# Designs tried in a protein design run: peptides against a protein of PDB entry 3ESW. Part 186

Target 1, 322 residues: chain A of PDB entry 3ESW
Amino acid sequence: NNIDFDSIAKMLLIKYKDFILSKFKKAAPVENIRFQNLVHTNQFAQGVLGQSQHLCTVYDNPSWHSIVLETLDLDLIYKNVDKEFAKDGHAEGENIYTDYLVKELLRYFKQDFFKWCNKPDCNHCGQNTSENMTPLGSQGPNGEESKFNCGTVEIYKCNRCGNITRFPRYNDPIKLLETRKGRCGEWCNLFTLILKSFGLDVRYVWNREDHVWCEYFSNFLNRWVHVDSCEQSFDQPYIYSINWNKKMSYCIAFGKDGVVDVSKRYILQNELPRDQIKEEDLKFLCQFITKRLRYSLNDDEIYQLACRDEQEQIELIRGKTQ

## One batch from the design tools (peptide; made by RFdiffusion4, then SolubleMPNN)

Design b2_p23_8_s3 (from b2_p23_8, 11 letters changed)
Fold by OpenDDE base, seed 1:
Structure b2_p23_8_s3 (fold): chain B 322 residues (1-322), chain A 23 residues (1-23)
Amino acid sequence: as target 1 above (322 residues)
Amino acid sequence: NEERKKKLEEIVKELKEKIKKLE
């Protein structure tokens, strides 16, 4: 009796798929209670939930994608990508093209498109006058600034002319396409939208220690890749811990398909106390939010994403992010 | 048959490892 090993293998794969899918079914009452208690009693958990409600969905806006693509110099971008892609003779296949695209977008964004703003220029004195600006503090937005999701406005006085200059901290990425300036928050916000506008799988990474960046899922590398628009950095997750010698406690990635603790990718040394939440509760929280984000997906999509998640977790445990 | 057997054994091993990590 020839054992049909292929049939048995298929059956085992089906059973495994069913097992995985069972983990993504609607939460049991006990899990809902645990989640509700956690977000109501733990401030860090509430913060992660609040961020997920915005960051996981806000960038999935086709209208915004169109506006972005209409604003960028696509001819220049693709010319540069094609030039770099041609150097390898296409030996690595089409998937590497997207890596070249992301690298060019990093270059274009930092060099040609967006500006870092420590202090604004004086509105009266004109360009290159930021050295004359003294901070007076921060205030709420006025009626005009409020139209563009502005939470805070930094106020500066010019030491030369005495006039006041306002620096609104806009959270509307479409407004940032106009202003083209900011700090890490504005950079990461708009750059995340830019990457999304090219149809890429992108996550927004929040670091508790006042920095933010992106991750891009490279089909060529078959993993999540560190992307920092401020640093024009591609696949250098070590820059914070090693190069900057930065102390960090938490790095949380927010994407349309999930929320993931990616701290192990970036916190390589100088780890700060992780005392904001229990590790088991953070793991539960991220999984619970991820499950909710996937409720509308079909079984095949859920399974494929679960397989991706598993590979990432293996990578993070092994410390093989590169 | 030996090739199929080897393939099955590999799949079973992989699945067992995956299940163990998810539990």
Scores: peptide ipSAE 0.016, ipTM 0.520, DockQ to the pose 0.487
Fold by OpenDDE base, seed 4:
Order: C-alpha cells, then structure tokens, then sequence
Structure b2_p23_8_s3 (fold): chain B 322 residues (1-322), chain A 23 residues (1-23)
C-alpha cells in the first residue's frame, strides 16, 4: 500500500491549522477568570498587562509614521543602504535589503540623529556644557512639558552660570524627533517608532533590570532579530549577558500581534531569580494577551503568526539562532 | 486527549520540518 505521504501531510496540515485556529478562538470563561485573578493578585502580571495596553498599539499610528518619514534624511539613509547593499553584491528585491535598512537606521540614528543624554547641556551656556550640570532632583512636568506625555522632569543647575536646565523625560516619540536626546527609554521609544514607520514588524523589549531595546522580524533571516539603538547593535542578543555581564530575570517583548517572554534569547548567564510570577502563569498571561491582540485577524493571518510563534519557541528552546 | 494532542503536535512538528526541507 503506497502510503500517499502527500495526502497524509495535507490532511495533517489541515488538522493542524484547525487546531491552531481553535487556540485563538474567544477565551473560555475559565481563562477569563484565571486572567482576571492573575492580574488582580500578581503585580508583575499587572505590569505586563499595563505595558501591553500601551506598547502593543501605540506605534501603529499612520500620522506618526508620516511625521517620522518627513523628519528623517531619507535620501541619506537610502543612499547608504544602496551603497552597502551593492558593495556586498546583492541584487535589488532581495529580502536582505531590509536588514541593510535596519543596520543603516541604527547607524543613522546613533551617529547622525539622536544623542545620548546623561546630563543636559546648559540652555544658557550652549553645547558641550553637560559637565557643568549638577542634578537638583526630579519634579513633575510643567504645563508645556505635560503636552508631550512627560511623567518626570530632571532638574539641573549649571555650575558656570547658575541657570536651571530642565530635562523632561518625554514619552511622546514625536517630541523626541524635536529634542533628539535621551537615555535608553527615549532611544528605544523613538527608534521603535522609526522602524515601524518603514513598515517593519517590530517589538519593544522590556527588561526588568532597567533596559529596553527592539526586535525586528527579518524576512531574510526568518526570525526575530535583536536591535538595540543605543548600542547600534543588530543581531547581538548576547551583549547584555555576556559583554556587559548583566544580571537579568525577565525580558518581555511587546508587539502589535503579541506579547512574548524572550528571556531565553537574552539571559544566557547570570540569571536572576524569576520569582515575580509562576512560569506557568507568565506563559498563560502572554498567551492570553497575544490571543486578545489577534481577535480581529483572519484565519490565514492567525495561522501565519502561529507558525512564526512556533518557530520562535523552537529557537528559544534550542538556544540556537537558526 | 492531551496525550493525543501532544503526539499530534510532535508529528506535525516533524512533518513541518520535513516540508521546510523540501521547500
């Protein structure tokens, strides 16, 4: 009996698709109860939910994308992308072009566009005066700063002229296009928006141990790629654990299509206790939020994303970048 | 039912890996 392997494979794929789609149906009452209990009883779960409500959707703003594209030197960016792409002997139309684009955006952002701000320059003394700045503390935003989703303002006094300089910690990424300065939060916030403005699949990665970065889905590599704008880093998930010897407990990725615990990608050594939530509950939480984010998607979109998720989970378990 | 689901998931995983190698 010639086992028609093709027919069996097709039947199995159909059954698998149906099985996957069944997981993304509306949450059962028991799942809703579990979710509600979890977010009401576990502070970490509540934090993940709160972040998901913002980070998963905030960057999907077409008006912001237009403003970004109007603000960036696109001619310079594409000139450099084309130059590096041609140098490596690639033909136009290859999926690898987007990897070159992201690499150039990393370069452009760090070298030409945005500035790291440990301390602000003195508003009176001008550029390169940050060394003369003494922190006085932090305060709430004023009326002008409050227009740009500012939660905290760092206050500095110039040792040279005695004037006060305010460093508002803006969460509005459009304001960051103007200010062009910040720390890891501002860098990651604006850079996430920049990548989204080019139509890329991007996730915001939150690390509990006070760092943030991006992931970009490379169609060429067919996986999520580590992207850190602060470090001008592409596909170097090891930099935190190995190069920095950073101790970490949780890395959570937030994207339009899901929330994923990506800790296994980044926590390679010096793992801190994961004591904020039960592993099963975190897995449930991320899956529940992901399911909710996909409620409006069609069956094909759900299936494609589920295949991507499965591949990522395999990658994370195997500890090998495919 | 859970054991059958796990077995099916394993088979599908293996088949997907085989299919990806054929593509």
Amino acid sequence: as target 1 above (322 residues)
Amino acid sequence: NEERKKKLEEIVKELKEKIKKLE
Scores: peptide ipSAE 0.017, ipTM 0.509, DockQ to the pose 0.058
Fold by OpenDDE base, seed 5:
Structure b2_p23_8_s3 (fold): chain B 322 residues (1-322), chain A 23 residues (1-23)
Amino acid sequence: as target 1 above (322 residues)
Amino acid sequence: NEERKKKLEEIVKELKEKIKKLE
């Protein structure tokens, strides 16, 4: 009785695919109730949902991508990518080339394009005058600043000339292409858009303890890769916990195809209490939002993403990111 | 072969249900 193991394997694969696809079907009424109750009763869950409604979709704007690509020095970027690619003697592979592109974008963004702003320069005294600036506090945006998704404006007085300088904290990444300055929020916001504009698969990572960064899905490494524009960092998820000795509780990644708790990738030591939500509820929440984000995808796309999700979960459990 | 296929389909169905309950 020749057991056709190949036919059995094919059948099992089909059934497995069907199983995976069944997980991404429209939520059952009970799951909807659980979700609604969770987001109405848990502030952290509300925050995650609110962020997902913005961060998962806002960067998928073709008009913004065009503006970004028109603003960047693409000739310089690709020249540098080609140069670094040639040095390493790697066989031409589209997959590894993209890693070099992201590394160059990190370099270009930090060194040539964007500026860190602890304090603004005085509008009257000009460049390199930030040392003379005294913070007076924060206020709401004026009528012009409000056009660029500005919630807060930091106010500074120049100790030299006495004039007031406004530092609006813009959340419009297109406005950031003009201003070219900010802190981690502005850096990550614009850099996320930049990476998306190159057609890359990118997530925005929110850390509860006041930092933000990106993840890029490397086809070469076949995994999500840590990317921090502020630090010009590629594949160094340990920098926060180990190098900075930062204490952290939650890192949540927001992408077009899902919301994922990536805390295990970044919180390697000095973990703060995870007391904002039950672990089971957070897992449920992220999965539920992820399902909603994937409702319009076809079965093949859902299956491929689910396989990627499983690989990532295995990676996160094993702690073997490197 | 058909009976084995049916049994395997049932096992896969049961496993799916069990996995769904564990998730």
Scores: peptide ipSAE 0.007, ipTM 0.426, DockQ to the pose 0.103
Fold by OpenDDE base, seed 2:
Structure b2_p23_8_s3 (fold): chain B 322 residues (1-322), chain A 23 residues (1-23)
Amino acid sequence: as target 1 above (322 residues)
Amino acid sequence: NEERKKKLEEIVKELKEKIKKLE
């Protein structure tokens, strides 16, 4: 009996696909109970859930994408991308064009578009007066600031004129297109939206130790790529642990299709205690949220994403980031 | 354990590539 290896291979493939798809079916009652108990008893789990409810979906707004594209100098951006692609990229295929686009967006955003705001300029004294500003503390938003999803307003007094300047910490990325300034939170928030507006697969990475950045899925590299708008950094996940010597405990990536613990990509040394949640519970939590985010997807989409997830997990285990 | 992990990962990669070619 000639073993039809093709038939066996096809059958194994079908069974494997079915097995993968079975993992993304509706959660069993026991899993729902475990999830509810975890979220109700563990503050870190509550935080991850709360962030996922916002960060996984907020950037998937076509109206916002249109506003972003209307606000950016697309002619300049594409001119620069085309220039760099023509110089170095033609031999590497069309998929590398997106990597050049992300690199140009990093340049454009940092150099031409957005500003770092450690302290605001004095509203009365004008530009380049931030050195004269003394922090008085933080307060809640006023009625106008509240329209733009503002949780906190930093208050500064000018040492020169004595006037008060408000620095509202806006979470509305459309308002940030107007203000064009902020810290890591505002930078990452707006830059995540910008990348999404170009139709890219993007994740928002939250670090427990007060930093945030992006990842984008490179079709050329066939992996998630570190992207930090503040640093104009592309594919440099080591900058925090090695260059900054930053101590970190958790890095969690939030995307439309899943929540992933990416700590292994970024925490290369100086690891802080991971004592906020049990590792098995964090893994369960991320998987559970990811399943929920994928409930509306078809079998082919679920399978493709599951294949990406497995490749990423292999990458994270190998530590073979360059 | 690292070598076995690498080998398993290579096998998984090769299987996935073969699977992708069959799809």
Scores: peptide ipSAE 0.014, ipTM 0.475, DockQ to the pose 0.071; fails the geometry check

Design b2_p23_8_s4 (from b2_p23_8, 12 letters changed)
Fold by OpenDDE base, seed 5:
Structure b2_p23_8_s4 (fold): chain B 322 residues (1-322), chain A 23 residues (1-23)
Amino acid sequence: as target 1 above (322 residues)
Amino acid sequence: NEAEKKEKEMIAKELKKKIEELE
């Protein structure tokens, strides 16, 4: 009796696919109750949900993508990408080109396009006057600033001329294309949109300890890659824990297709207490939100994403054991 | 070679049976 191993393998693949798909079907009533209770009783869970409702979808705006592409010096960007790609003589195929693109976008954004703003320049005295600025505090937006999703305005007084300069903390990334300045929040917000505008798979990573960055899914590396626009950093997840000796508790990635606890990628040492939520509840929360984000996807898309999720989980487990 | 083949055949039979039980 020749056992048809090929038939058995096909049957296993079908059953495995069905099993994976079953996890992404409509949530059971008990899961909905658990989710509702968790979000209503745990502030951290509520925060993660609130962030997911914004960060997972806000960057999927074709109109914004067009504005970004019209604003960037695409000729310069692609010229530099082509130059670096040609220099390295990569027989490694078309997928590596996207890694070069992201690296150039990091360079372009930090060196040519966007500015770090610890303190604003004086509106009256002009450029390079930030040293003369004294913080007076923060206030709500005025009528003009409120048009650009501004929650807070930092107020500064010039020690030289005595005039007041406002530094609105805009959350509208299109306004940031105009202002071209900010801190980690503005940098990450606009840079996430920029990467999305090139059709890339991007996640926004929120760290509880007041930092934010991106991840890009590299088809060449076949994994999520750390991307920090502030640092011009590509594939250096260790910079926070090792180089900065930063203490961290949570890193949560928000993308169109899911919410993932990526803490294991970035928290390599000096881990702070993870006391904001039970680990099981956080895992459940991220899975539940991810499931909701995938409700409109077809079975093949769900399966491919689930396979990618499993690969990432394996990577995250292995990274702690090395 | 024959022992490994028999083991693979046994595993395949068990897997097939488990698959059929899940249908």
Scores: peptide ipSAE 0.021, ipTM 0.451, DockQ to the pose 0.179
Fold by OpenDDE base, seed 4:
Structure b2_p23_8_s4 (fold): chain B 322 residues (1-322), chain A 23 residues (1-23)
Amino acid sequence: as target 1 above (322 residues)
Amino acid sequence: NEAEKKEKEMIAKELKKKIEELE
């Protein structure tokens, strides 16, 4: 009997697919109990859950995507992408074009579109007056500011004219298209939406040590790529740990298809104690939330995402960005 | 080579067993 190795391989692949899909079936009662207990007893777990409820889905808004695309100078963006793409001798239709697009969006966003705001300019004195601004503290939003998901308003007094300037910390990314200023939170929020508006797979990365950035899934590189709009950085996950010498404990990525502990990608040195949750409980939490986010997907989508997850986990363990 | 054939047969038998264990 000639052993049909191809048949055996096909059978193994089918059984492997079924095994993978079985992990994404409805959570067992014991898993639900574990999850509920974890989020009720662990503040960090509760925080991750709360963030996932917002960050995983908020950017999947077609109306917002339309507004973004109508607001951006698409002619300039694509002109620059095409120019750099052609300059490097690439042919049209290569998956690498999207990497050029993301790089141009980083450039455009930082150089042409959005502004870093340490302190606001004085509303009375005009542009480049932030040096004259003294912080008075923070307060709640007024009735107008509250329309744009504003949690806090920083209050500044102009040392020159004595007038008060409000710097509302808007969480509405559509309002940020108008204001075009902020800190890492506003930058990452709007830039995440911008990338999503181009149909890209994007995750919002939260760092416990007060920073936020994006990841983009490059089809060319076949991996998640670090993207920081504040830094105009593409594929430089080391910038925080190495270049900034930043001490960090947790980096959690939030996307439509899952929540992932990406700490190993970014925490290369100066690791702070990971004492907020047990490692096994964090892994369970991220997997549980991911499973819930994928509940409506078909078997092929689930399998493709599971393969992507496995590749990412291998990457994170090996410490080799290929 | 008879040795390679026996090795392939052994691998195939192990793979079949693993497939059956996944059923």
Scores: peptide ipSAE 0.021, ipTM 0.438, DockQ to the pose 0.190
Fold by OpenDDE base, seed 1:
Structure b2_p23_8_s4 (fold): chain B 322 residues (1-322), chain A 23 residues (1-23)
Amino acid sequence: as target 1 above (322 residues)
Amino acid sequence: NEAEKKEKEMIAKELKKKIEELE
């Protein structure tokens, strides 16, 4: 009897798919209890949950995408992408073109569009006066600033004219299209929206040690790629641990399809104690939130994402990010 | 070769059995 290897392979794939799908079913009562207890008893877990409720969904706004695309110099961007793509003579088509697009968006954003603001210029003295600014502290937003999701306003006094300048820390990325200035938070927030506006699969990465960046899923590289708008960096996850010699404990990625501990991608040396939560509880938390984010997806979408997740986990374990 | 064929047949039988055990 000729063993039908194809039939056996098909049966195995079906059973494997069903097994994977079973992991993404609605949480059992015991899992819900564990989740509730974890977020109520662990401050770090509560923080991750709170961030997920915002960061996983806020950028999926078609109206915002339209405003972004109307604001950017698309002609310049695509001209530069086409130019760089043509130099390499790549036949890989649309997949590699998207990597060039992200690289150009990094260039455009840092060089042409957005500005780093350590201290604001004096509102009275004008441009290039930030050197004259003394911080007085921070306060809550006024009535106008509060319209743009402003949590804090940094207050500065000009040493030259004595006037007060307000630097509101806006969290509304549409307001950031107007102000075009900020620190790592504003940079990453708006840049995440920009990447999303091009239809890209993007995650916001939060580092506990006061930095934030993006990840982009490259179809060409078939993996998540480090993207830092502040550094104009593409696929350089080592820059923090190696180049900066930064000490870090946690890096958590937030996307529409899941929450993932990506610490292993970025923490290559000088690891700080991971004492904020048990490793098993963090793993459970990220998986639980990820399941919730996928509840509306069909079986095929769930399966494809689960396969991608598995490949990422293998990558993270093997340390083969490059 | 015949050895590879026999090995594949053995693997297929084991896989089939495991699939049936998962039902």
Scores: peptide ipSAE 0.021, ipTM 0.460, DockQ to the pose 0.197
Fold by OpenDDE base, seed 2:
Structure b2_p23_8_s4 (fold): chain B 322 residues (1-322), chain A 23 residues (1-23)
Amino acid sequence: as target 1 above (322 residues)
Amino acid sequence: NEAEKKEKEMIAKELKKKIEELE
């Protein structure tokens, strides 16, 4: 009996696709109960849910993308990308161009566009006066600051002139296009929007230990790539654990298509206790949120994303064995 | 290799059976 291997392979692929799709069907009542109980009883789970409700969708705003593209020096950016691509990229095909684009956006953002603000300059004394600023604490936004999704305002007193300078922590990334300054939160927020404005697949990575960065899905590398706008870093997930010797417990990636525990990519040493949630419950939570985010997608989109997810999980496992 | 061919044939039969059990 000639075994039709092609027929068997086709049948296997169909059954495998159906199996994958079955995981993304409407949640069973028991899963909904488990989810509700988890988010009501576990503060970390509630935090992850709250972040997902914002970070997974906020950057998918076409109006914001237009404003970003109108604000950036696209001529400079593409000139630099084309220049670097012409040196090395032509041999590796069109997919590598996007990696050059992200690298240039990192350069442009850090060098030409955005400023790190540990302390603000004194509004009265002018530029390069941050050294004279003493923190007085934080307060709520005023009526003007509140228009730009400001959760808190840091208050500083100038030691030279005695005047008060406000540093509002804006969460509106469009306001950040104007202010062009901040810390890791503002940097990552605006840079995530910038990457999204170029039509890229981007995730916002939240680290419990007070840092945030991006991941970009490289079609050239066929994987999620670490991107930190603060560090002008591309594909250097080790910088936190190794270079900074940072202790970390959780890194959670938030994207339009899913929520993923990416801790294994970034926590290479000095792992802090993961005591905020049971590992099984975190896995369930991320899968449940991901399932909800994909609910409107077609079967082919769901299948392609599930294949990508599986590849990422394999990568995250292998990275610990090398 | 005849051994590899037999192994592939055995795997294919088992896979076919499993596929049929999932129908």
Scores: peptide ipSAE 0.020, ipTM 0.464, DockQ to the pose 0.204

